# Designs tried in a protein design run: peptides against a protein of PDB entry 2L9B. Part 19

Target 1, 91 residues: chain A of PDB entry 2L9B
Amino acid sequence: ANFLSQKFPELPSGIDVNINMTTPAMMISSELAKKPKEVQLKFLQKFQEWTRAHPEDAVSLLELCPQLSFVTAELLLTNGICKVDDLIPLA
Target 2, 91 residues: chain A of PDB entry 2L9B as posed
Amino acid sequence: ANFLSQKFPELPSGIDVNINMTTPAMMISSELAKKPKEVQLKFLQKFQEWTRAHPEDAASLLELCPQLSFVTAELLLTNGICKVDDLIPLA

## One batch from the design tools (peptide; aimed at target 1 P24 I28 P66)

Design b1_p20_2_s4 (made by RFdiffusion4, then SolubleMPNN; from b1_p20_2, 8 letters changed)
Fold by OpenDDE base, seed 5:
Structure b1_p20_2_s4 (fold): chain B 91 residues (1-91), chain A 20 residues (1-20)
Amino acid sequence: as target 1 above (91 residues)
Amino acid sequence: MEEYRKFVDETLLEYRKRLE
């Protein structure tokens, strides 16, 4: 197990925790987009549940791995869960 | 990032409610 897996043992399965954003985030999003909608929603659900249970760790993880915010945002958008305008204030 | 975390949480919660 890598550092992040050890530090965040309850990370939802399937979350890539590579360092830095941009290209890695886009790759992750692309791969997830190829999965069935149910898989994508399951990913989001697991992520939500984990962040609810561990809000401080979640913030630390997102700061350490900002690509996760990109991935999550993309999934929310592509599944029609939110709109681009919803994300603008958070950018 | 806390603001983003909250957004994701609230957005997904609302979405799930609509599916119930």
Scores: peptide ipSAE 0.290, ipTM 0.783, DockQ to the pose 0.033
OpenDDE base, seeds 1, 2, 3, 4: peptide ipSAE 0.213, 0.264, 0.155, 0.216; ipTM 0.737, 0.772, 0.713, 0.739

Design b1_p20_3 (made by RFdiffusion4)
Pose (drawn by RFdiffusion4):
Structure b1_p20_3 (pose): chain A 91 residues (1-91), chain P 20 residues (1-20)
Amino acid sequence: as target 2 above (91 residues)
Amino acid sequence: ENREEFDEAINEAYLEMKEE
């Protein structure tokens, strides 16, 4: 993964989830949604600028690392910026 | 239904990451 070793070498793997009692998706929501609204908005706007400045980089990262792809989608959902039906066009 | 499919996609993506 030369693209990562060059640009994104310190990508987090994610937390370990016991999916025998908790689903990853539910944890994903409660994870981002338990955060104050300012955080999701701060992340998404800052990230929006970064991805505009670096469309190839940002898109390719989302291509390989799904946590961010859905992290962004869940933050869009919790704020009401986008709905699930708005994400299926992306899917 | 869309919500369930979305949750399933997340679950599958998590499992794929853990299998890598």

Design b1_p20_3_s1 (made by RFdiffusion4, then SolubleMPNN; from b1_p20_3, 14 letters changed)
Fold by OpenDDE base, seed 2:
Structure b1_p20_3_s1 (fold): chain B 91 residues (1-91), chain A 20 residues (1-20)
Amino acid sequence: as target 1 above (91 residues)
Amino acid sequence: SKEAEYNKMIDDAYLERRAK
């Protein structure tokens, strides 16, 4: 297991996406929705704490794993923490 | 919609990064 799966076991395993039939956003949204809300919120908590403690490492991780940016955004949106307008400037 | 626009932006950014 890689760092991401070990550090954040709440995340779904890597899945190959057929972009001819679906998009990364569609796939990520679908897979995240399969996780219980408690698991989703636990990830957000852990990721937020880790990011505050390791900001430079967090930047590097988000560059290496761009899906993680959307994962975080999607969870913020679906759990009512942010609105789309809040995140558009960051895209 | 704003959500559709945002999702497209994310998809484009993600695919661009994956292509590198």
Scores: peptide ipSAE 0.244, ipTM 0.740, DockQ to the pose 0.513
OpenDDE base, seeds 1, 3, 4, 5: peptide ipSAE 0.244, 0.236, 0.241, 0.244; ipTM 0.744, 0.745, 0.742, 0.743

Design b1_p20_3_s2 (made by RFdiffusion4, then SolubleMPNN; from b1_p20_3, 13 letters changed)
Fold by OpenDDE base, seed 2:
Structure b1_p20_3_s2 (fold): chain B 91 residues (1-91), chain A 20 residues (1-20)
Amino acid sequence: as target 1 above (91 residues)
Amino acid sequence: SKLEEYRKMIDQAYLDRKAS
């Protein structure tokens, strides 16, 4: 959580979604929508570059913080970069 | 919509992890 905040300051402070939350998808979508589009795209760029440079660490991070996968998916969908059918296998 | 359906799938994924 501390690593995410430091490395990716573009993320909302409340992005640490607990699996016990009633509607985690709604929480993710709501919090991300509060950020300007340019900030959202900046996060996607930085995260993409980091995962490309550190693939093993990226796998470990996504296992530790599965909500990050859903954050990325939400941003790809809402910014029109991907379609839902492209991401269904990841759900 | 497709987006709403996807969000429901995400919610279900979290419920599945909670149950396991």
Scores: peptide ipSAE 0.262, ipTM 0.735, DockQ to the pose 0.370
OpenDDE base, seeds 1, 3, 4, 5: peptide ipSAE 0.260, 0.257, 0.259, 0.260; ipTM 0.732, 0.741, 0.735, 0.735

Design b1_p20_3_s3 (made by RFdiffusion4, then SolubleMPNN; from b1_p20_3, 12 letters changed)
Fold by OpenDDE base, seed 2:
Structure b1_p20_3_s3 (fold): chain B 91 residues (1-91), chain A 20 residues (1-20)
Amino acid sequence: as target 1 above (91 residues)
Amino acid sequence: SNLEKYNKMIDEAYLKRKAS
């Protein structure tokens, strides 16, 4: 059993996509951008709560799925929470 | 850490949401 199956037993099987850093992040961000602003912000809030409750698992998840860091950054940008320059230290 | 920096920005998002 891998990390995702152990920590997220309800995770669906998923769909294979192009294996580069940009495409998965763009796909996730695009789908999230279709949701209402409130849903996007609620997603960020719940993700934040989970990462604070499970910091070691959060690090493992982001190492396994680095595209999620880009998704988080994109949500921050598109919702006017930060500017591109604010993300330079995170690159 | 990068995660802490993201969480700080999410805190700002939360504050903006509550203020909306």
Scores: peptide ipSAE 0.206, ipTM 0.722, DockQ to the pose 0.031
OpenDDE base, seeds 1, 3, 4, 5: peptide ipSAE 0.188, 0.205, 0.193, 0.183; ipTM 0.699, 0.720, 0.705, 0.698

Design b1_p20_3_s4 (made by RFdiffusion4, then SolubleMPNN; from b1_p20_3, 13 letters changed)
Fold by OpenDDE base, seed 3:
Structure b1_p20_3_s4 (fold): chain B 91 residues (1-91), chain A 20 residues (1-20)
Amino acid sequence: as target 1 above (91 residues)
Amino acid sequence: SKLEQYNQMIDQAYLERKAR
């Protein structure tokens, strides 16, 4: 298994698409929605803890796998944690 | 940083999980 599946088993498998395309984004959103809310929130918690502990590696990972930025944003939005306007400066 | 801004938002997710 790859790093992401081992470290963050809560993530859906096989998500590696261009986040700037409408169809891939819709696919990712659909796959995330299949996970229970508890699993979604657990991923966010674990991802937060890891990125704070390993900020240099986190930056590299987000550059290599930009879909993770979309995943994080989508989970924040769908769980009512933030609004779209809150994410504009982060794009 | 942008990363820290994301993490600040995720604090709410942590609180909601702990409340269950």
Scores: peptide ipSAE 0.221, ipTM 0.733, DockQ to the pose 0.034
OpenDDE base, seeds 1, 2, 4, 5: peptide ipSAE 0.204, 0.217, 0.197, 0.200; ipTM 0.707, 0.728, 0.705, 0.703

Design b1_p20_4 (made by RFdiffusion4)
Pose (drawn by RFdiffusion4):
Structure b1_p20_4 (pose): chain A 91 residues (1-91), chain P 20 residues (1-20)
Amino acid sequence: as target 2 above (91 residues)
Amino acid sequence: SEEELEEFVDSVLEHYEEES
């Protein structure tokens, strides 16, 4: 993964989830949604600039690392920026 | 880690399919 070792070498793996009692998706929502609204908006706007400045980098990272792909989608959902039906065109 | 990511993606896609 030379692309990562060059540009994104410190990517987090994610937390370990016991999916015998809690689903990852529900944790994903409660994880981002339990945060104050300022955080999702701060992340998405800052990230929006970063991805505009680096479309290849940002897209390729989302290509390989799904937590961010869906982290962005869930933040879009919790703020009402986008809905699930708006994400299926992305899917 | 690749298997964990595949399970993660499947779980989120199934959840969104249910909500759709």

Design b1_p20_4_s1 (made by RFdiffusion4, then SolubleMPNN; from b1_p20_4, 15 letters changed)
Fold by OpenDDE base, seed 2:
Order: sequence, then C-alpha cells, then structure tokens
Structure b1_p20_4_s1 (fold): chain B 91 residues (1-91), chain A 20 residues (1-20)
Amino acid sequence: as target 1 above (91 residues)
Amino acid sequence: LEEKKKKFTEDVLNYLLSKA
C-alpha cells in the first residue's frame, strides 16, 4: 500500500474484488479488452518502458499486485505479441 | 511458495522486456 501510494500518487483507491487470483485478473483484462487496440498497445508500451527504467519497482509492484502478472500475460496474448505456448514455461 | 511467485513475476517481466 505504501509502495503504491508513493510511486503512483494519482492512483485511485480502487474497488473491492474477489480475493482469489483469477477473478481480479479476469476483471482487469475484461475492462482492458474494451479499450481500442491502440490504447492497449500503448499501455503495454508504457509499462514496458517503465519496467526498463525501474526494474526493481516493477518487481515490487507485481509482487504486491500479483494479478497484474496475469493481466500482463493476457494483454500479450490478446494483442498477438505472444502465443500460449510462450507462456507455458512462465508458470 | 513465495520464491515460486517471485520467479513467476520475474519471468513475466523478463518476457515483456524481451519484446520490441
């Protein structure tokens, strides 16, 4: 919580969702899928650039919010950047 | 378990970074 508030001061409070890992990821991915492809790709690009610049913070973010790892994978799949087989070794 | 979760996170990020 402190990490998110410190690194992302404009981050909204968010909403409560099911505590399991799958539901939050599914919800986020579903909402992202409603955005135009160009917007989705821009999100990925900005996240990639941020990760390159802040690798340790990126790890901390995804450890704190593990659902984002699955969301990232889904975005990669949805936008044709990777195939399912590419993700098999990840989990 | 925590180490496995950490590895998964790092693997996803590394894969992301490997793309153009």
Scores: peptide ipSAE 0.478, ipTM 0.858, DockQ to the pose 0.068
OpenDDE base, seeds 1, 3, 4, 5: peptide ipSAE 0.475, 0.470, 0.475, 0.471; ipTM 0.858, 0.856, 0.858, 0.857

Design b1_p20_4_s2 (made by RFdiffusion4, then SolubleMPNN; from b1_p20_4, 13 letters changed)
Fold by OpenDDE base, seed 1:
Structure b1_p20_4_s2 (fold): chain B 91 residues (1-91), chain A 20 residues (1-20)
Amino acid sequence: as target 1 above (91 residues)
Amino acid sequence: LQEKQKQFTQAVLEHYQKLA
């Protein structure tokens, strides 16, 4: 809780979702899919850069928000950038 | 587990950069 507030001070309050990984990821992916393709690609690129620059914060973020890995994968799939079989070896 | 999540995310993102 403190981590999100401190590292992302402009982040609005969240909304409760099911605790499984699939539902939160689907909800986020659905909202992102409504955005222009450029915005979706920018998210992926910026997230990649941020996780590389802040590895410890990235671990903390993914501990708190493990759905983000699924969101990233879904964006790749929905944009036709990769197939499901392409992601299996990465897990 | 945390590191695996990070590694997976990094691998996915890097895979995207390679294919995009």
Scores: peptide ipSAE 0.060, ipTM 0.608, DockQ to the pose 0.062
OpenDDE base, seeds 2, 3, 4, 5: peptide ipSAE 0.051, 0.047, 0.046, 0.040; ipTM 0.599, 0.614, 0.599, 0.557

Design b1_p20_4_s3 (made by RFdiffusion4, then SolubleMPNN; from b1_p20_4, 14 letters changed)
Fold by OpenDDE base, seed 5:
Structure b1_p20_4_s3 (fold): chain B 91 residues (1-91), chain A 20 residues (1-20)
Amino acid sequence: as target 1 above (91 residues)
Amino acid sequence: LVERQELFTKAVLDYYKSLA
């Protein structure tokens, strides 16, 4: 048992990627982009609700897997939830 | 790099949670 599976037992199975931050983010975004828009929106909604309900765990997850921060930002843009100008000040 | 990444993570998360 590893730390990630212990802290987040409901985490779905993933694929092996290299250790850098950029490539894993691109791979995750690419896989999610293959799903229907309805599925992507549902994911964003459920993940948002979870982050609101478990703010400390959400921070821990994104610090452990900083790739997810870039994935989240990209999904918000590609689904028309926000504009590029909304995210520029955050970077 | 680490500090900048942490700031970005926090900013994205806060913005994301603030959305309707």
Scores: peptide ipSAE 0.375, ipTM 0.825, DockQ to the pose 0.071
OpenDDE base, seeds 1, 2, 3, 4: peptide ipSAE 0.279, 0.368, 0.365, 0.354; ipTM 0.779, 0.820, 0.821, 0.818

Design b1_p20_4_s4 (made by RFdiffusion4, then SolubleMPNN; from b1_p20_4, 15 letters changed)
Fold by OpenDDE base, seed 5:
Structure b1_p20_4_s4 (fold): chain B 91 residues (1-91), chain A 20 residues (1-20)
Amino acid sequence: as target 1 above (91 residues)
Amino acid sequence: LKKKQEQFTQDVLNWLLSKS
């Protein structure tokens, strides 16, 4: 089994998108933007908590699905959680 | 582009891990 099927056995099959990072990211961000702010923050919080609990799996996930990095940044910026200057290398 | 994407991914990951 691949990484996603192993770690997320009930993950939906999804739909085909253009073979790039920008289009998939925009599609996901667009769907999330339709949700109430509280729901968006909940998703982000759960992802952050999971990342902290499973940092190696988080790295593997973002390497396999780099579009999720763009989605995460979009959520952070649009909800005013961070600014562009915050998304730089941390000491 | 790949190196820039990898750096961006790392920046997002670092923010998630560092900001409580």
Scores: peptide ipSAE 0.464, ipTM 0.863, DockQ to the pose 0.076
OpenDDE base, seeds 1, 2, 3, 4: peptide ipSAE 0.456, 0.458, 0.462, 0.464; ipTM 0.858, 0.860, 0.861, 0.862; seeds 1, 4 fail the geometry check

Design b1_p20_5 (made by RFdiffusion4)
Pose (drawn by RFdiffusion4):
Structure b1_p20_5 (pose): chain A 91 residues (1-91), chain P 20 residues (1-20)
Amino acid sequence: as target 2 above (91 residues)
Amino acid sequence: TEVLEMIYEMISEMPKASQL
């Protein structure tokens, strides 16, 4: 993964979830949604600028690392920026 | 760099990709 070792070498793997009692998706929502609204908006706007400045980098990272793909989508959902039906055009 | 730190924070709080 030379693309990552060059540009994104410190990518987090994610937390370990016991999916015998808790689903990852539910954790994903409660994880981003338990945060104050300012955080999702701060992340998404800052990230929006970063991805505009680096469309290849940002897209390729989303290509390989799904946490961020869906992290962004869940933040879009919790703020009402986008809905699930708006994400299926992305899917 | 600051944005990457924010990205890494958000990803670190997510389930592992293998569990998705």

Design b1_p20_5_s1 (made by RFdiffusion4, then SolubleMPNN; from b1_p20_5, 7 letters changed)
Fold by OpenDDE base, seed 1:
Structure b1_p20_5_s1 (fold): chain B 91 residues (1-91), chain A 20 residues (1-20)
Amino acid sequence: as target 1 above (91 residues)
Amino acid sequence: DEVLEMIREAMASMPKAEQL
């Protein structure tokens, strides 16, 4: 494991996507939708708080796991916290 | 850390970064 992997121990690298069956985006959306809304919101809140408390570690984490950027965006959109248009300037 | 545990759990079912 590289330095970043060691910084966040036991962090899964993810799973292989069968491109003939689904897309990474669909997989992310589907898996998140399996969680209760309470859990989704809790994740956002806790992640936001952690990011504020550990901004540099948060950057490192998102570099290691870019999936989490997509997860965060998906959760913000599906829970009505922001609109697609709100993300356009950031893309 | 609770949030890291949640992240670990989530990442177990996420696509690998190489496929994003």
Scores: peptide ipSAE 0.650, ipTM 0.922, DockQ to the pose 0.778
OpenDDE base, seeds 2, 3, 4, 5: peptide ipSAE 0.649, 0.647, 0.642, 0.641; ipTM 0.922, 0.922, 0.921, 0.921

Design b1_p20_5_s2 (made by RFdiffusion4, then SolubleMPNN; from b1_p20_5 with T1S Y8K I11M S12A E13S)
Fold by OpenDDE base, seed 2:
Structure b1_p20_5_s2 (fold): chain B 91 residues (1-91), chain A 20 residues (1-20)
Amino acid sequence: as target 1 above (91 residues)
Amino acid sequence: SEVLEMIKEMMASMPKASQL
């Protein structure tokens, strides 16, 4: 058993992408866009608060689920909280 | 926690890490 998986039990690993229909980036973008803005903002807010309160766990989580780095970046961009230039140093 | 549940729901629709 993976140590990180034990730390975050029952966390989905994600979906296999059909490369003939979409890309991982498109999937992330489209799935987020399907969510109401209220839900998007709530996620950002709660996730950021949790990250601040649990930085070590946040690091572990992002190692296990690198998807979440893309999610947070996308949400920040699409909700007008930051722009691409702000993310460059993080890439 | 609520956050972790939201994360679970989010991850359910995300691509697998191996494809990023």
Scores: peptide ipSAE 0.691, ipTM 0.937, DockQ to the pose 0.802
OpenDDE base, seeds 1, 3, 4, 5: peptide ipSAE 0.690, 0.688, 0.691, 0.687; ipTM 0.935, 0.936, 0.936, 0.937

Design b1_p20_5_s3 (made by RFdiffusion4, then SolubleMPNN; from b1_p20_5, 6 letters changed)
Fold by OpenDDE base, seed 5:
Order: C-alpha cells, then structure tokens, then sequence
Structure b1_p20_5_s3 (fold): chain B 91 residues (1-91), chain A 20 residues (1-20)
C-alpha cells in the first residue's frame, strides 16, 4: 500500500465503467441523484468542515480519489448552495 | 470519522480514477 492509501484506509478504488452503457460523468451524476437532498447537504457540510480542519489531508485525499472533485462539483451544481472555493482548498 | 465513512460509501459506486 502506498502512503496515501495508509492515510485513508478501506477506501474503494471504484468500479469499471461499461463504455457501451454510460460515461463516468453520467455515472457520478446518477449515483449522487439517488441520495436525498438532505444527505447531499450533509455530505457537503461535513466535507467542508473536515477540509477546513485538515487542508493538507484534503489535498492528499483528492489526489487519491480524484472522483471527489467531480462529486463536489456535481453537488454544487445541482443544489446551488455554495461555490467550489467554499469547500475545497484549491492550490 | 463520519465524513470518511460517507466518502467510503460514495466511492464504492464511483468510476475508477483511471477512467475519468
């Protein structure tokens, strides 16, 4: 296991996209849409709080799981409640 | 933490990074 994986144990690597059926972007949008709005808002709030408290770890997490950048963008787009700069420590 | 558990759950249904 690499250093980043040791910091964030038991994080799934994700699943293979069937390119004949969907795209990665559509998969992300679809999965997030399955969550109630309240759950989506809770995720954004908790992720924002954690990012603020652990900015360097947040950068490491986004390196390990670049999917989360797309997740955050999608949630911000669909809910219209905040900006990307409010959640993610952008270098 | 709760947020990391939420992330773990979400990642189980996300595309692999290599396909982004």
Amino acid sequence: as target 1 above (91 residues)
Amino acid sequence: SEVLEMIREAMASMPKASQL
Scores: peptide ipSAE 0.637, ipTM 0.919, DockQ to the pose 0.791
OpenDDE base, seeds 1, 2, 3, 4: peptide ipSAE 0.630, 0.632, 0.632, 0.631; ipTM 0.917, 0.918, 0.919, 0.917

Design b1_p20_5_s4 (made by RFdiffusion4, then SolubleMPNN; from b1_p20_5 with T1S Y8R M10A I11M E13S)
Fold by OpenDDE base, seed 2:
Structure b1_p20_5_s4 (fold): chain B 91 residues (1-91), chain A 20 residues (1-20)
Amino acid sequence: as target 1 above (91 residues)
Amino acid sequence: SEVLEMIREAMSSMPKASQL
């Protein structure tokens, strides 16, 4: 058993992307856009708080679920919190 | 954790890590 999976055993692996129809980045963007802004901001707030409280687990989570790095970046951009230039050092 | 529940929900519609 994977150590990271043991820490977060209930997290879905995700979906196979049909590369003829979309890209992973497009899928992430579109799925997030389906959520109301209030929900998006709530996620960012709660995730920020959780990350601060559990930094080691946050690292593990992002290693297990690199999707979340894309998610957080997208949410920061689309909600006008960050600019693309702000994220370049993190890429 | 509420945030983990939100993460679980989100992950169900996200691409698999292998495709990123």
Scores: peptide ipSAE 0.589, ipTM 0.907, DockQ to the pose 0.800
OpenDDE base, seeds 1, 3, 4, 5: peptide ipSAE 0.578, 0.568, 0.581, 0.089; ipTM 0.899, 0.898, 0.905, 0.623

Design b1_p20_6 (made by RFdiffusion4)
Pose (drawn by RFdiffusion4):
Structure b1_p20_6 (pose): chain A 91 residues (1-91), chain P 20 residues (1-20)
Amino acid sequence: as target 2 above (91 residues)
Amino acid sequence: EDEVLSLVYELISEMPKVHH
């Protein structure tokens, strides 16, 4: 993964989830949604600028690392910026 | 850019690992 070792070498793997009692998706929502609204908005706007400045980098990262792809989508959902039906066009 | 990436990494680290 030369693209990552060059640009994104310190990517987090994610937390370990016991999916025998908790689903990853539910954790994903409670994880981003338990955060104050300012955080999702702060992340998404800062990230929006970064991805506009670096469309290839940002898109390719989302291509390989799904946490961010759906982290962004869940933040869009919790703020009401986008809905699930708006994400299927992305899917 | 570094601050944005740090914030990106922080939120990614809080997510469940994806098993392909």

Design b1_p20_6_s1 (made by RFdiffusion4, then SolubleMPNN; from b1_p20_6, 12 letters changed)
Fold by OpenDDE base, seed 2:
Structure b1_p20_6_s1 (fold): chain B 91 residues (1-91), chain A 20 residues (1-20)
Amino acid sequence: as target 1 above (91 residues)
Amino acid sequence: DQEVLDMIKELMASMPRVVP
């Protein structure tokens, strides 16, 4: 446990992935797709608002949970909010 | 803020572990 975990208690580390069966990216896409669009959009909205209000904590969170960066990108893409080309500067 | 954090926790429970 590190200090980041203390800032975000009880935060799951994530599921181990068998790379012979799937990839983290595929798993993220699949799991997100299972959620209703309304839930996806609600999360995206709330997360973006929280990030704007707490940028330092957001950085800490994304360091602790790198998968959330992919989640956010996926949600933006699949909901037609941005295109892949729009994300290139972030890579 | 707790709502979004709860949503994150729930989401993370089904997300893959990613190592930078």
Scores: peptide ipSAE 0.638, ipTM 0.915, DockQ to the pose 0.750
OpenDDE base, seeds 1, 3, 4, 5: peptide ipSAE 0.637, 0.633, 0.638, 0.639; ipTM 0.914, 0.913, 0.915, 0.916; seed 5 fails the geometry check

Design b1_p20_6_s2 (made by RFdiffusion4, then SolubleMPNN; from b1_p20_6, 11 letters changed)
Fold by OpenDDE base, seed 2:
Formats: C-alpha cells, sequence, structure tokens
Structure b1_p20_6_s2 (fold): chain B 91 residues (1-91), chain A 20 residues (1-20)
C-alpha cells in the first residue's frame, strides 16, 4: 500500500459506506449519473488511452483504487459501449 | 497523465471506499 501510494500520491481512499443505507455499487452508479455524459465519455476515453499506454501503472492504480474498476465498468455499460455479458470474462 | 490523474483524484473524492 505504501509503494502504490507513493506512485500515485494524494489519491483519496474513498468514502466509507454504511451498507445498511446503500452499497458501493449503488453509490458509484448514482455519483456517476450526476456527471454530464460529456464528462463521463471524456474520462472513459482518456482513462482507456492512458491504460493502453501505461498498462503496468494502470494495474497498480486499480490495485490501489479498486473502485475504479467498478467505475469503468459502470461507464461502459451506461454509455452503451458494452453489455453485462461482455464483462463476465473479467470477473 | 496529469490530466487523467487530476480527473481520477476528483472522481475518487466522491467514490466509495472498496475493500479489495
Amino acid sequence: as target 1 above (91 residues)
Amino acid sequence: MDEVLAMIKELMASMPRVIP
């Protein structure tokens, strides 16, 4: 954790979730939906491009911030880029 | 990278903590 934090300094760890009120998946979905589609698509595009260019760093980032995997999946699904069945091999 | 990282930082501020 220390090594990864050094590689990506000042990244928030995320908000604590009370599972009696909501779930991480629900929170991710709702927060992303608050963002304009243009912002969603821009993030997805830039993140995917960066991931392709820096695959090792991308792995490190996703280890440090597992929520980003859910974010990426949600954005792909909600913007019609892929379907749920397309994500099954990644589980 | 700087732009992507900035977007990630902003995004993460509103995302839940997920235990791997």
Scores: peptide ipSAE 0.580, ipTM 0.896, DockQ to the pose 0.738
OpenDDE base, seeds 1, 3, 4, 5: peptide ipSAE 0.577, 0.576, 0.579, 0.572; ipTM 0.891, 0.893, 0.896, 0.889

Design b1_p20_6_s3 (made by RFdiffusion4, then SolubleMPNN; from b1_p20_6, 11 letters changed)
Fold by OpenDDE base, seed 4:
Formats: sequence, structure tokens, C-alpha cells
Structure b1_p20_6_s3 (fold): chain B 91 residues (1-91), chain A 20 residues (1-20)
Amino acid sequence: as target 1 above (91 residues)
Amino acid sequence: DEEVLQMINELMASMPKVVP
């Protein structure tokens, strides 16, 4: 048993998107914007702390749930922690 | 760690599927 099976026994895989109606990026942005700024920052801070403390598990999680990479990027941008220019080297 | 893990689980319930 690994951390995924232990901590995420029923981890959602994500919602199927009809690309004619919306895009994953649009949905991510919209859903995150529904959350209070304080909640957004709390998640970002806690997630980054967890990632630093558990890098191998974090890699596994992000491979399984690539949505979270987009979430992290969106939160960094929308909360002014980094700018688009800062992400260019990662593209 | 439990708090962030719970947040991840809840967040994923509303996130779209994404191609890596």
C-alpha cells in the first residue's frame, strides 16, 4: 500500500469536459475563483509545504492528477505570487 | 498533512479531467 491508496481511497479522477461547451482551463479557473481568497492561499501554502516535505509522493500525485499542476499555476498567478513571465521557462 | 490531503480530495471532485 502506498500513500495514494491510504490517503486517497476514493480520489476523484476529474470531470469529463465537453470541449464544445468549456475547456479544462476555463473550468479550473472558474471553480477556483468560487473559493475565498483566504482558502485559495491556504491550499497553495499547505500544498507547497506538503510537496516540499513529500517530493516523491507529490510527483506521484501530480502524475495521477495533472489537474493539480494547473490548479497550482492558476493560484500562483491569480494571487500575484508569480507572473506569466515567471512560468515561461517551465513551458 | 491531513488537512491538505482532504483539500486535495475535495478539490478534485470539482476539477476537470486534464491531459498531462
Scores: peptide ipSAE 0.625, ipTM 0.914, DockQ to the pose 0.666
OpenDDE base, seeds 1, 2, 3, 5: peptide ipSAE 0.624, 0.624, 0.618, 0.625; ipTM 0.914, 0.913, 0.911, 0.914

Design b1_p20_6_s4 (made by RFdiffusion4, then SolubleMPNN; from b1_p20_6, 13 letters changed)
Fold by OpenDDE base, seed 2:
Structure b1_p20_6_s4 (fold): chain B 91 residues (1-91), chain A 20 residues (1-20)
Amino acid sequence: as target 1 above (91 residues)
Amino acid sequence: DEEVLAMMKELMASMPRYIP
């Protein structure tokens, strides 16, 4: 999209999923788990700060890249920051 | 923030292209 090209140049759209081996949700979980915890937490912190500073751009980004919504949710859950119940209002 | 953008790019490189 034009917005992504302007505000987030070179942001990848993602990769294909082999549906015989995994699901999109499992892929997200798996890829995140490969990263060191300190890296996971660093991204979460930086992303939250950026989102607070740029709420309009953040909304647009997450609409166009829903993967990042899953990433954020997964990181919050797997690092024990929130529970599934806490995400219900956002589902 | 250039750092967070770089991290997003790295993440998206391995994320599924389609989320149902």
Scores: peptide ipSAE 0.632, ipTM 0.915, DockQ to the pose 0.723
OpenDDE base, seeds 1, 3, 4, 5: peptide ipSAE 0.622, 0.627, 0.628, 0.631; ipTM 0.914, 0.914, 0.915, 0.915

Design b1_p20_7 (made by RFdiffusion4; failed a check: the pose's geometry)
Pose (drawn by RFdiffusion4):
Structure b1_p20_7 (pose): chain A 91 residues (1-91), chain P 20 residues (1-20)
Amino acid sequence: as target 2 above (91 residues)
Amino acid sequence: HNFAKGVDFDALWDFFEKYF
């Protein structure tokens, strides 16, 4: 993964989830949604600029690392920026 | 017990602070 070792070498793997009692998706929502609204908006706007400045980098990272792909989507959902039906065009 | 990777938003947040 030379692309990552060059640009994104310190990518987090994610937390370990016991999916015998808790689903990852539910944790994903409660994870981002338990945060104050300012955080999702701060992340998405800052990230929006970064991804505009670096469309290849940002897209390729989303291509390989799914936590960010759906982290962004869940933050869009919780703020009402986009809905699930708006994400299926992305899917 | 079965484990899967979940969202570590704080780590992602810190990660992207390097690129903002």

Design b1_p20_7_s1 (made by RFdiffusion4, then SolubleMPNN; from b1_p20_7 with H1M N2K V7A W13L D14K; failed a check: the pose's geometry)
Amino acid sequence: MKFAKGADFDALLKFFEKYF

Design b1_p20_7_s2 (made by RFdiffusion4, then SolubleMPNN; from b1_p20_7 with H1M N2K L12I W13L D14A; failed a check: the pose's geometry)
Amino acid sequence: MKFAKGVDFDAILAFFEKYF

Design b1_p20_7_s3 (made by RFdiffusion4, then SolubleMPNN; from b1_p20_7, 7 letters changed; failed a check: the pose's geometry)
Amino acid sequence: MKIAKGADFDAIYEFFEKYF

Design b1_p20_7_s4 (made by RFdiffusion4, then SolubleMPNN; from b1_p20_7, 8 letters changed; failed a check: the pose's geometry)
Amino acid sequence: MKIAKGADIDALIEFFSKYF

